# Peptides against a protein of PDB entry 6TME, part 30

Target 1, 324 residues: chain A of PDB entry 6TME
Amino acid sequence: NRLKRAYIALQAWKKAFYSDPFNTAANWVGPDVCSYKGVFCAPALDDPSVLVVAGIDLNHADIAGYLPPELGLLTDVALFHVNSNRFCGVIPKSLSKLTLMYEFDVSNNRFVGPFPTVALSWPSLKFLDIRYNDFEGKLPPEIFDKDLDAIFLNNNRFESTIPETIGKSTASVVTFAHNKFSGCIPKTIGQMKNLNEIVFIGNNLSGCLPNEIGSLNNVTVFDASSNGFVGSLPSTLSGLANVEQMDFSYNKFTGFVTDNICKLPKLSNFTFSYNFFNGEAQSCVPGSSQEKQFDDTSNCLQNRPNQKSAKECLPVVSRPVDCS
Target 2, 324 residues: chain A of PDB entry 6TME as posed
Amino acid sequence: NRLKRAYIALQAWKKAFYSDPFNTAANWVGPDVCSYKGVFCAPALDDPSVLVVAGIDLNHADIFGYLPPELGLLTDVALFHVNSNRFCGVIPKSLSKLTLMYEFDVSNNRFVGPFPTVALSWPSLKFLDIRYNDFEGKLPPEIFDKDLDAIFLNNNRFESTIPETIGKSTASVVTFAHNKFSGCIPKTIGQMKNLNEIVFIGNNLSGCLPNEIGSLNNVTVFDASSNGFVGSLPSTLSGLANVEQMDFSYNKFTGFVTDNICKLPKLSNFTFSYNFFNGEAQSCVPGSSQEKQFDDTSNCLQNRPNQKSAKECLPVVSRPVDCS

## One batch from the design tools (peptide; made by RFdiffusion4, then SolubleMPNN)

Design b1_p10_2_s3 (from b1_p10_2, 3 letters changed)
Fold by OpenDDE base, seed 2:
Structure b1_p10_2_s3 (fold): chain B 324 residues (1-324), chain A 10 residues (1-10)
Amino acid sequence: as target 1 above (324 residues)
Amino acid sequence: MPVKELPLPK
């Protein structure tokens, strides 16, 4: 029966624990798996008279160990939350048998290897959190074909370019921060119809910002700080009618920061410090508004405090990148 | 173990 399979899986997992400092699995004894701490049972979707393991919640348990392949026997699990542990190794491919997977949170662990492609096999997945691990290699383009509400990828070792399929994403929140992504932001980004928050912080992204960013009418947070972006800010950024937080700091941007950007109606905080901007509109000057906060520190602006030296500015400002 | 989260500006 289903609970017998769950018992086999959970006992195999208990054996895979190297350390359980809070004795979370201390009561994982006997066939009554529904009484196990962090194990939640519910009536099966296909037969309400049958009780099945529907969820795992081991968040914050600080457990050291690995995920054994026997976890694939938990075929009725829809919620798998094991964040803030010390699990290591790879995500087992046997989890492909968990066809009801709805929320998968393995964040803040010690997982390694490539992107866990088993997550792509789950047809009903809505929430994916794999941040704060050691996942590496390329991001599979197919991740953005999933109907996910949120995609958390930050603080890993992902490399290569951001897939052009990003425009297919229906996610409201996407984080790429603190990886090793390179290349340009795809022009298809403007097709993200439900996007509210996107974060590119601390990657190796480069090139010009695509004009299509201005099509993100619902975005409230746009952070592209700490990259290698060049050229001028797209004039189409004036289309960001709902942006509240915008950060372009720590890049290699040049040109003039315009009124059309600084006067965005919902803009609360705009940071464009640590670039090579050589001019700004009066509306962009810090202190010019009581409702908006600006930071223009360490640019190539005239008559502003805390700017780069002429020696630092001249080689870059005299050779502006044309993004047209 | 404390949760590590990337805070988004609000």
Scores: peptide ipSAE 0.029, ipTM 0.718, DockQ to the pose 0.104
Fold by OpenDDE base, seed 3:
Structure b1_p10_2_s3 (fold): chain B 324 residues (1-324), chain A 10 residues (1-10)
Amino acid sequence: as target 1 above (324 residues)
Amino acid sequence: MPVKELPLPK
């Protein structure tokens, strides 16, 4: 029966634990898997008279171990939350059998290898959190073909470019931060119709910001700090009617920061420090507004404190990148 | 163990 399969899976997993500091699996004994700590049962969707394992929650258990292939026997699991453990290895391909997977959170572990493509096989997946691991390689473009509400990829070892398919994403929150992504932000970004928060912090992204960013009408948080972006800020950023937090710091931007950007109606914090901007509108000056906070530190601005020297500025400012 | 999170500006 289904619970017998679950028992086999869970016992195999217990055997795969190297350390269980809080004795979370201490009661993982016997066939009554629904009594196991962190295991949650519910009536099966196809037969309400049958009880099945529908969820796993081992968050914050500090368990060291790996995910054995026998976890593929947990075919009724829709919620898999195992964040803040010390699980290592790869995500088993056998998890493709978990066709009801809705939320998959393996964040803050020690997983390695390429992007867990098994996640792409789950037709009902809505939340994918794989942040704070050691996943590496290219991001599959197919991730953005999924009807995900949130995509958390930050603090991994992903490299290569951001897929052009990003524009197909329906996610409200996407994090790329603290990876090794390179290249330009795709122009298709403006097609992300449901986007509220996007974070690119601390990558190797470069080139000009695409004008299409200005089409992100619902975005409240846009952070592109700590990259290699060049050129001027797109004038189309004036279209970010709902942006509250915007950060372009620690890049190689040049040109003039305009009123149209600094006067955005919902803007609360705008950080453009540590660039090569050579001018700013009065509305961009820190302290010019009681409702908005600005940081213009370490640019090439005249008559502002804490700016770069002429020696640092002139070589860059005199040769601006034309993004037109 | 503590949860590591990416804080978003608020």
Scores: peptide ipSAE 0.028, ipTM 0.715, DockQ to the pose 0.107
Fold by OpenDDE base, seed 4:
Structure b1_p10_2_s3 (fold): chain B 324 residues (1-324), chain A 10 residues (1-10)
Amino acid sequence: as target 1 above (324 residues)
Amino acid sequence: MPVKELPLPK
């Protein structure tokens, strides 16, 4: 039966624990898996008279161990939350059998290897959190073909470019921060219909910002700080009618920061420090508004404090990148 | 362990 399979899986997992400092699995004894700490049962979707393991919540358990292949026997699991542990190794391919997977949170662990492509096999997946691990390699383009509400990829070792399929994403929140992504932001970004928050912080992204960013009408947070972006800010950024937090700091931007950006109606914080901007509108000056915070530090602005020297500015400002 | 969250700009 299904609970017997769950018992086999959970006992195999307990055996795969190297350390359980809070004795979370201390009661993982006997066939009554529904009484196990962090194990949640519900009536099966196909047969309400059958009780199945529907969820796992081991968040904050500080468990050291790995995920054994026997976890693939948990075929009724829809919620898998194991964040803030010390699980290592790879995500088992056997998890492809968990066809009801809805939320998968393995964040803040010690997982390694390539992107867990098994996540792509789950037809009903809505939430994917793999942040704060050691996942590496390329991000599979197919991740954005899924109807996800949130995609958390930050603080990993992902490399290569951001897939052009990003425009297909229906996610409201996407984080790329603190990886090794390179290349340009795809122009298809403007096609993200439900995007509210996107974070690119601390990658090796470069090139010009695509004009299509201005099509992100629902974006409230846009952070592209700590990259290698060049050129001027797109004039189309005036289309970000709902942006509240915007950060372009620590890049290689040049040109003039315009009124149409700094006067965005919902803008509360705009940081464009540590670039090579050579001008700003009066509306962009820190202290010009009580409702908005600006940071123009370490640019090439005239008559502003804490700017770069002429020696630092001239080589860059005199050779602006044409993004047209 | 506390959940590590990516801080958003403030």
Scores: peptide ipSAE 0.031, ipTM 0.720, DockQ to the pose 0.102
Fold by OpenDDE base, seed 1:
Structure b1_p10_2_s3 (fold): chain B 324 residues (1-324), chain A 10 residues (1-10)
Amino acid sequence: as target 1 above (324 residues)
Amino acid sequence: MPVKELPLPK
């Protein structure tokens, strides 16, 4: 019965393929769904004597099509990997029936519509990758209430603010890059105790960086480049004991880049180019260390190459933003 | 289709 439902689902999906360049679904014929390419069966958790479809892996298949509602019949699927295809449309609400969903990767497709809230219905979800799609609208705050290991949202059309609930996230990796997020980074960010990598690249984020960023003791990658951040770098950044890669480039930061930041013990690369910094410690100067790489290009620094003109700097530097 | 990945320098 369970495999029969899977057969119905998979045949409906095959019918929803507009193009299958690699003939991935060529063998999707007959009731033996466990022999289908990209379909993986395993003993059911509730009955080891019953074989069920537990996983789908169609990564890199370049399949054009959509996800039909019949996919909701794949109730035993825990792994759904369909990245690097040309699937379009929306994620079916019927996938709420896939209560065992553990890893959901629909990245690098042509999905549209709002955030797929059906992903929030999966109680055991640990991995969510929806990057490189055309998802739009607001990010639901409930996403950060999920016990996810990784949250990949980059390269979409998400807008609005980053939810305050971000501090509740237990994810080690979170990407917001290349969306249309706006507003400030929530102060609750400092509560992300398990965070290793966070990327804000290429959004419309603004305001001052919250001091609470310095509480991210486990962060190894912090990239806030290509936004509209203002003010000085928080002095609390000296608390980033494990940061290796830090990028604040292409913002509107001002003030002095301090020794306490540039001498971070694990810092390997620190890019603060294309801002309005008017001073830097000697430890921040590119070439000052063999172990660290710095980029101070296109700031308002004196006696440094490739800086902004006085005409460009003066209007900004003379009107520093008070982040206190 | 090539996999598009966000580079995370390490």
Scores: peptide ipSAE 0.030, ipTM 0.721, DockQ to the pose 0.108

Design b1_p10_2_s4 (from b1_p10_2, 3 letters changed)
Fold by OpenDDE base, seed 4:
Structure b1_p10_2_s4 (fold): chain B 324 residues (1-324), chain A 10 residues (1-10)
Amino acid sequence: as target 1 above (324 residues)
Amino acid sequence: MPIKQLPLPS
């Protein structure tokens, strides 16, 4: 009996709650699990005459607790949304039994440990949100082999390099922000055929930006701010025909910011402040356009306000990194 | 260096 198994799982989970401020699980009593708050039933895919637990939505419940292994009994769950709680511990490996998992959102919790590799076992996973946790270690390269629409990894403790398999991703949105990723952005990034938004904010990424970024013609948001990138901006960035928001601020970029970047047709905001750029085209000057907003603050530009001193600029500008 | 904060999930 699938609902009986669900009952066992949900009662085990209720027992694993340390705090339920909104009394979300107050009605989690008795065998009628389909009446439980945050539990959603639907006809089973294999037998429409059988009712199964197909979804969990406990978003914003502020529940403190952990995920017990008995959750693996929820074998019919396709939607698991438990964001904005205080769940701690690790994601149980028993969740590998949830073969219908489609959307997995455990964001804004207290989860720890390595990347939850159980997510890789779900063949139909389309949405993965694990941001705002304490996941650590390396990002498994296999994550980008998944046919995901969105990958949210930001605000964790991930470290090491971004896997080269990123180019295999079909995701429209990927966030790496506020981790400890290091190394270069892989050249394979240009192969991300469905990418609309990518965010690298606040990592330890370095090296030159790969020219292949210019192949991301569907990107609307590209944020690489607060890293250690060096060299000039790739001339191939002129290929970002749909970019609206672009941020390269708080890096170590040098060289000249060109017209072909600042005149991108859909560019709305371009922030390249807090770098070591020593020149910019007239089209890049803040206030030069009504439809575009630029920020050139704290560079090495002449005849512009709020620039770095010559003392700060000279040692960097005189030793430009050749990215060719 | 100010850090741009991403919005919390909803």
Scores: peptide ipSAE 0.031, ipTM 0.701, DockQ to the pose 0.926
Fold by OpenDDE base, seed 2:
Structure b1_p10_2_s4 (fold): chain B 324 residues (1-324), chain A 10 residues (1-10)
Amino acid sequence: as target 1 above (324 residues)
Amino acid sequence: MPIKQLPLPS
């Protein structure tokens, strides 16, 4: 009996709660699991006459506890949303039995350990949100082999390089922000055919930006701020026909910010502050446009306010990195 | 360096 299995799982989970401030699980009593708060039943896909637990939504419940292995008994769950709680520990390997998993949101919790590789076992997964946790170690390359619509990894403890497999991703939104990723952005990034938004904020990324970024014709948000990128901006960025928000601030970029970048047709905000740029086109000057906002603060620009001193600029500007 | 916070899903 599927509902009996669900009862066992949900009762085990209730026992794993250390604190339930809103008494969310107060009605988790008795065999009628479909009446449980945050538990949603639907007809089974294989037999419409059978009712099964198809979804969990405990978002914003502030529950402290852990995920027990008995959750693997919830084999019919396709939606698992438990964000904004205080769940700790690791994601149970037993969740591999949830073969219908479609959306998995464990964001804003206290989960630890390596990337939850159990997420890679779900053949139909379309949405993965693990942001605002304490996941650590390497990002498995296989994450980008999944046909995901969105990948949220920000605000964790991930380290090492971004996998070359990123080019295989079909995701429209990918966030790497506020981790410890290092190395270069892979050249394969240009193969991300459905990408709309990508965020690299606040990592240890370095090297030159790959020219292949210019192939991202559908990107509307590109944020690479607060890293260690060097060299000039790729001339191929003129190909970003749909970019609206672009941020390269707080890096070590050098060279000239070109007219063809600042005149991008959909560009609304372009921030290139806190770098070592030594020139900019007139179209890049803040206030030069009514429809575009620019920030050129703290560069090595002549005849502009709030720039770095010559003493700070000269050692970097005189030794530009050649990205060719 | 300024820290940008990404919004949580609702």
Scores: peptide ipSAE 0.031, ipTM 0.715, DockQ to the pose 0.740
Fold by OpenDDE base, seed 1:
Structure b1_p10_2_s4 (fold): chain B 324 residues (1-324), chain A 10 residues (1-10)
Amino acid sequence: as target 1 above (324 residues)
Amino acid sequence: MPIKQLPLPS
């Protein structure tokens, strides 16, 4: 009996709660699991006459606890939304039994350990949100082989390089922000056909930006701020026909910010502050456009306010990195 | 150096 298994799972989970400030699980009593707060039932896909637990929504419940292995008994769950709680520990491997998993949101919790590789076992997964946790270690390259619409990894403890497989991703949104990623952005990034938003903020990424970024025709948000990128901005950035928000601030970029970048047709905000740029086109000057916002603060620009001193600029500007 | 904070999930 599927509902009996669900009952076992949900009761085990209730026992795994250390704190339930909103008494979310107060009605988690008895065999009628479909009446449980945050539990949603639907007809089974294989038998419409059978009612099964198809979804969990405990978002914003502030529940402290852990995910017990008995959750693997929820084999019909396609939607698992438990963001903004205080769940700790690891994602149990027993969740591999949830073969219908479609949306998995455990964001804004206290999960630890390596990347939850169990997520890779779900053949139908479309949405993965594990941001704002304490996941650590390397990203499995296989994450980008998944047909995901969105990949939220930001605000964790992930380290090492971004896998070359990123170019295989069909995701429209990918966030790497606020981790410990290092190395270069893979050149394969230009192969991300459906990418709309990508965020690299606040990592330890370095090297030159790959020219292949200019192939991201559908990207509307590109944020590479707060890293260790060097060299000039790729001239191929002129190919970002749909970019609206672009941020390269807080890096070690050098060279000239060109007209062909600042005149991008959909560009609304372009921030390149806190770098070592030694020139900019007139179209890049803040206030030069009513339709576009620019920030050129703290560069090595002449005749602009709030720039770095010559003492700070000369050692860097005089030794430009050749990205060719 | 100030770091931008992404919004919390909702």
Scores: peptide ipSAE 0.032, ipTM 0.702, DockQ to the pose 0.935
Fold by OpenDDE base, seed 3:
Structure b1_p10_2_s4 (fold): chain B 324 residues (1-324), chain A 10 residues (1-10)
Amino acid sequence: as target 1 above (324 residues)
Amino acid sequence: MPIKQLPLPS
């Protein structure tokens, strides 16, 4: 029966534990898997009279181990939350059998290898959190074809460009931060109709910011700090009617920070420090507003404190990148 | 160049 398969899977997993500091799996004994700590049962969707393992929650258990292929026997699991452990290895392809997967959180572990493409096989997946691992290689374009509410990829080892398919994403939150992504932000970004928060922090992204960013009407957080972006800020950023937190710091931006950007109606924090901006509107000056916080540190601004030297500025400011 | 850390999952 289904619970017998679950028992086999869970016992295989317990055997795959190298360390269980909190003795989380101490009660993982016997056939009554529904009594196991961190295991949650519910009536099966296809037969309400049958009890099945529907969820796993081992968050913050500090368990060291790996995910054995026998976990593929947990075919009724819709919620898989194992964040903040020390699980290593790869996500087993046998998890493709978990066709009801709805939320998959393996964040803050020691997983390695390429993007876990098994996640793409789950038709009902809505939440994917793989952040704070050691996943590497290219991000598969197909990730953005999924009807996900959130995509957390930050603090991994992903490389290459951000797929053009990003515009197809229906996610409200997407994090790319602290990877090795390179190239330009795709122009298709403006098509992300449900986007509220997007974070690019600490990658190797470059080129000009696409004008299409200004089409992100619902975005409240836009952080592109600590990259290699060049050129002027797009004038279309004036279209970010709901942006509250905006960060362009630690890039190679040039030009003038306009009044239209700094007067965005919902803007609370705007950081554009550590660039090569050679001018700013009065509305962008730190302290000019009680409702908005600005940081213009380490640019090429005249008559402002803590700016770069002329020697540092001149080579860059005199050769502005034309993004048109 | 400070590295900004995103919050750990809860």
Scores: peptide ipSAE 0.032, ipTM 0.712, DockQ to the pose 0.894

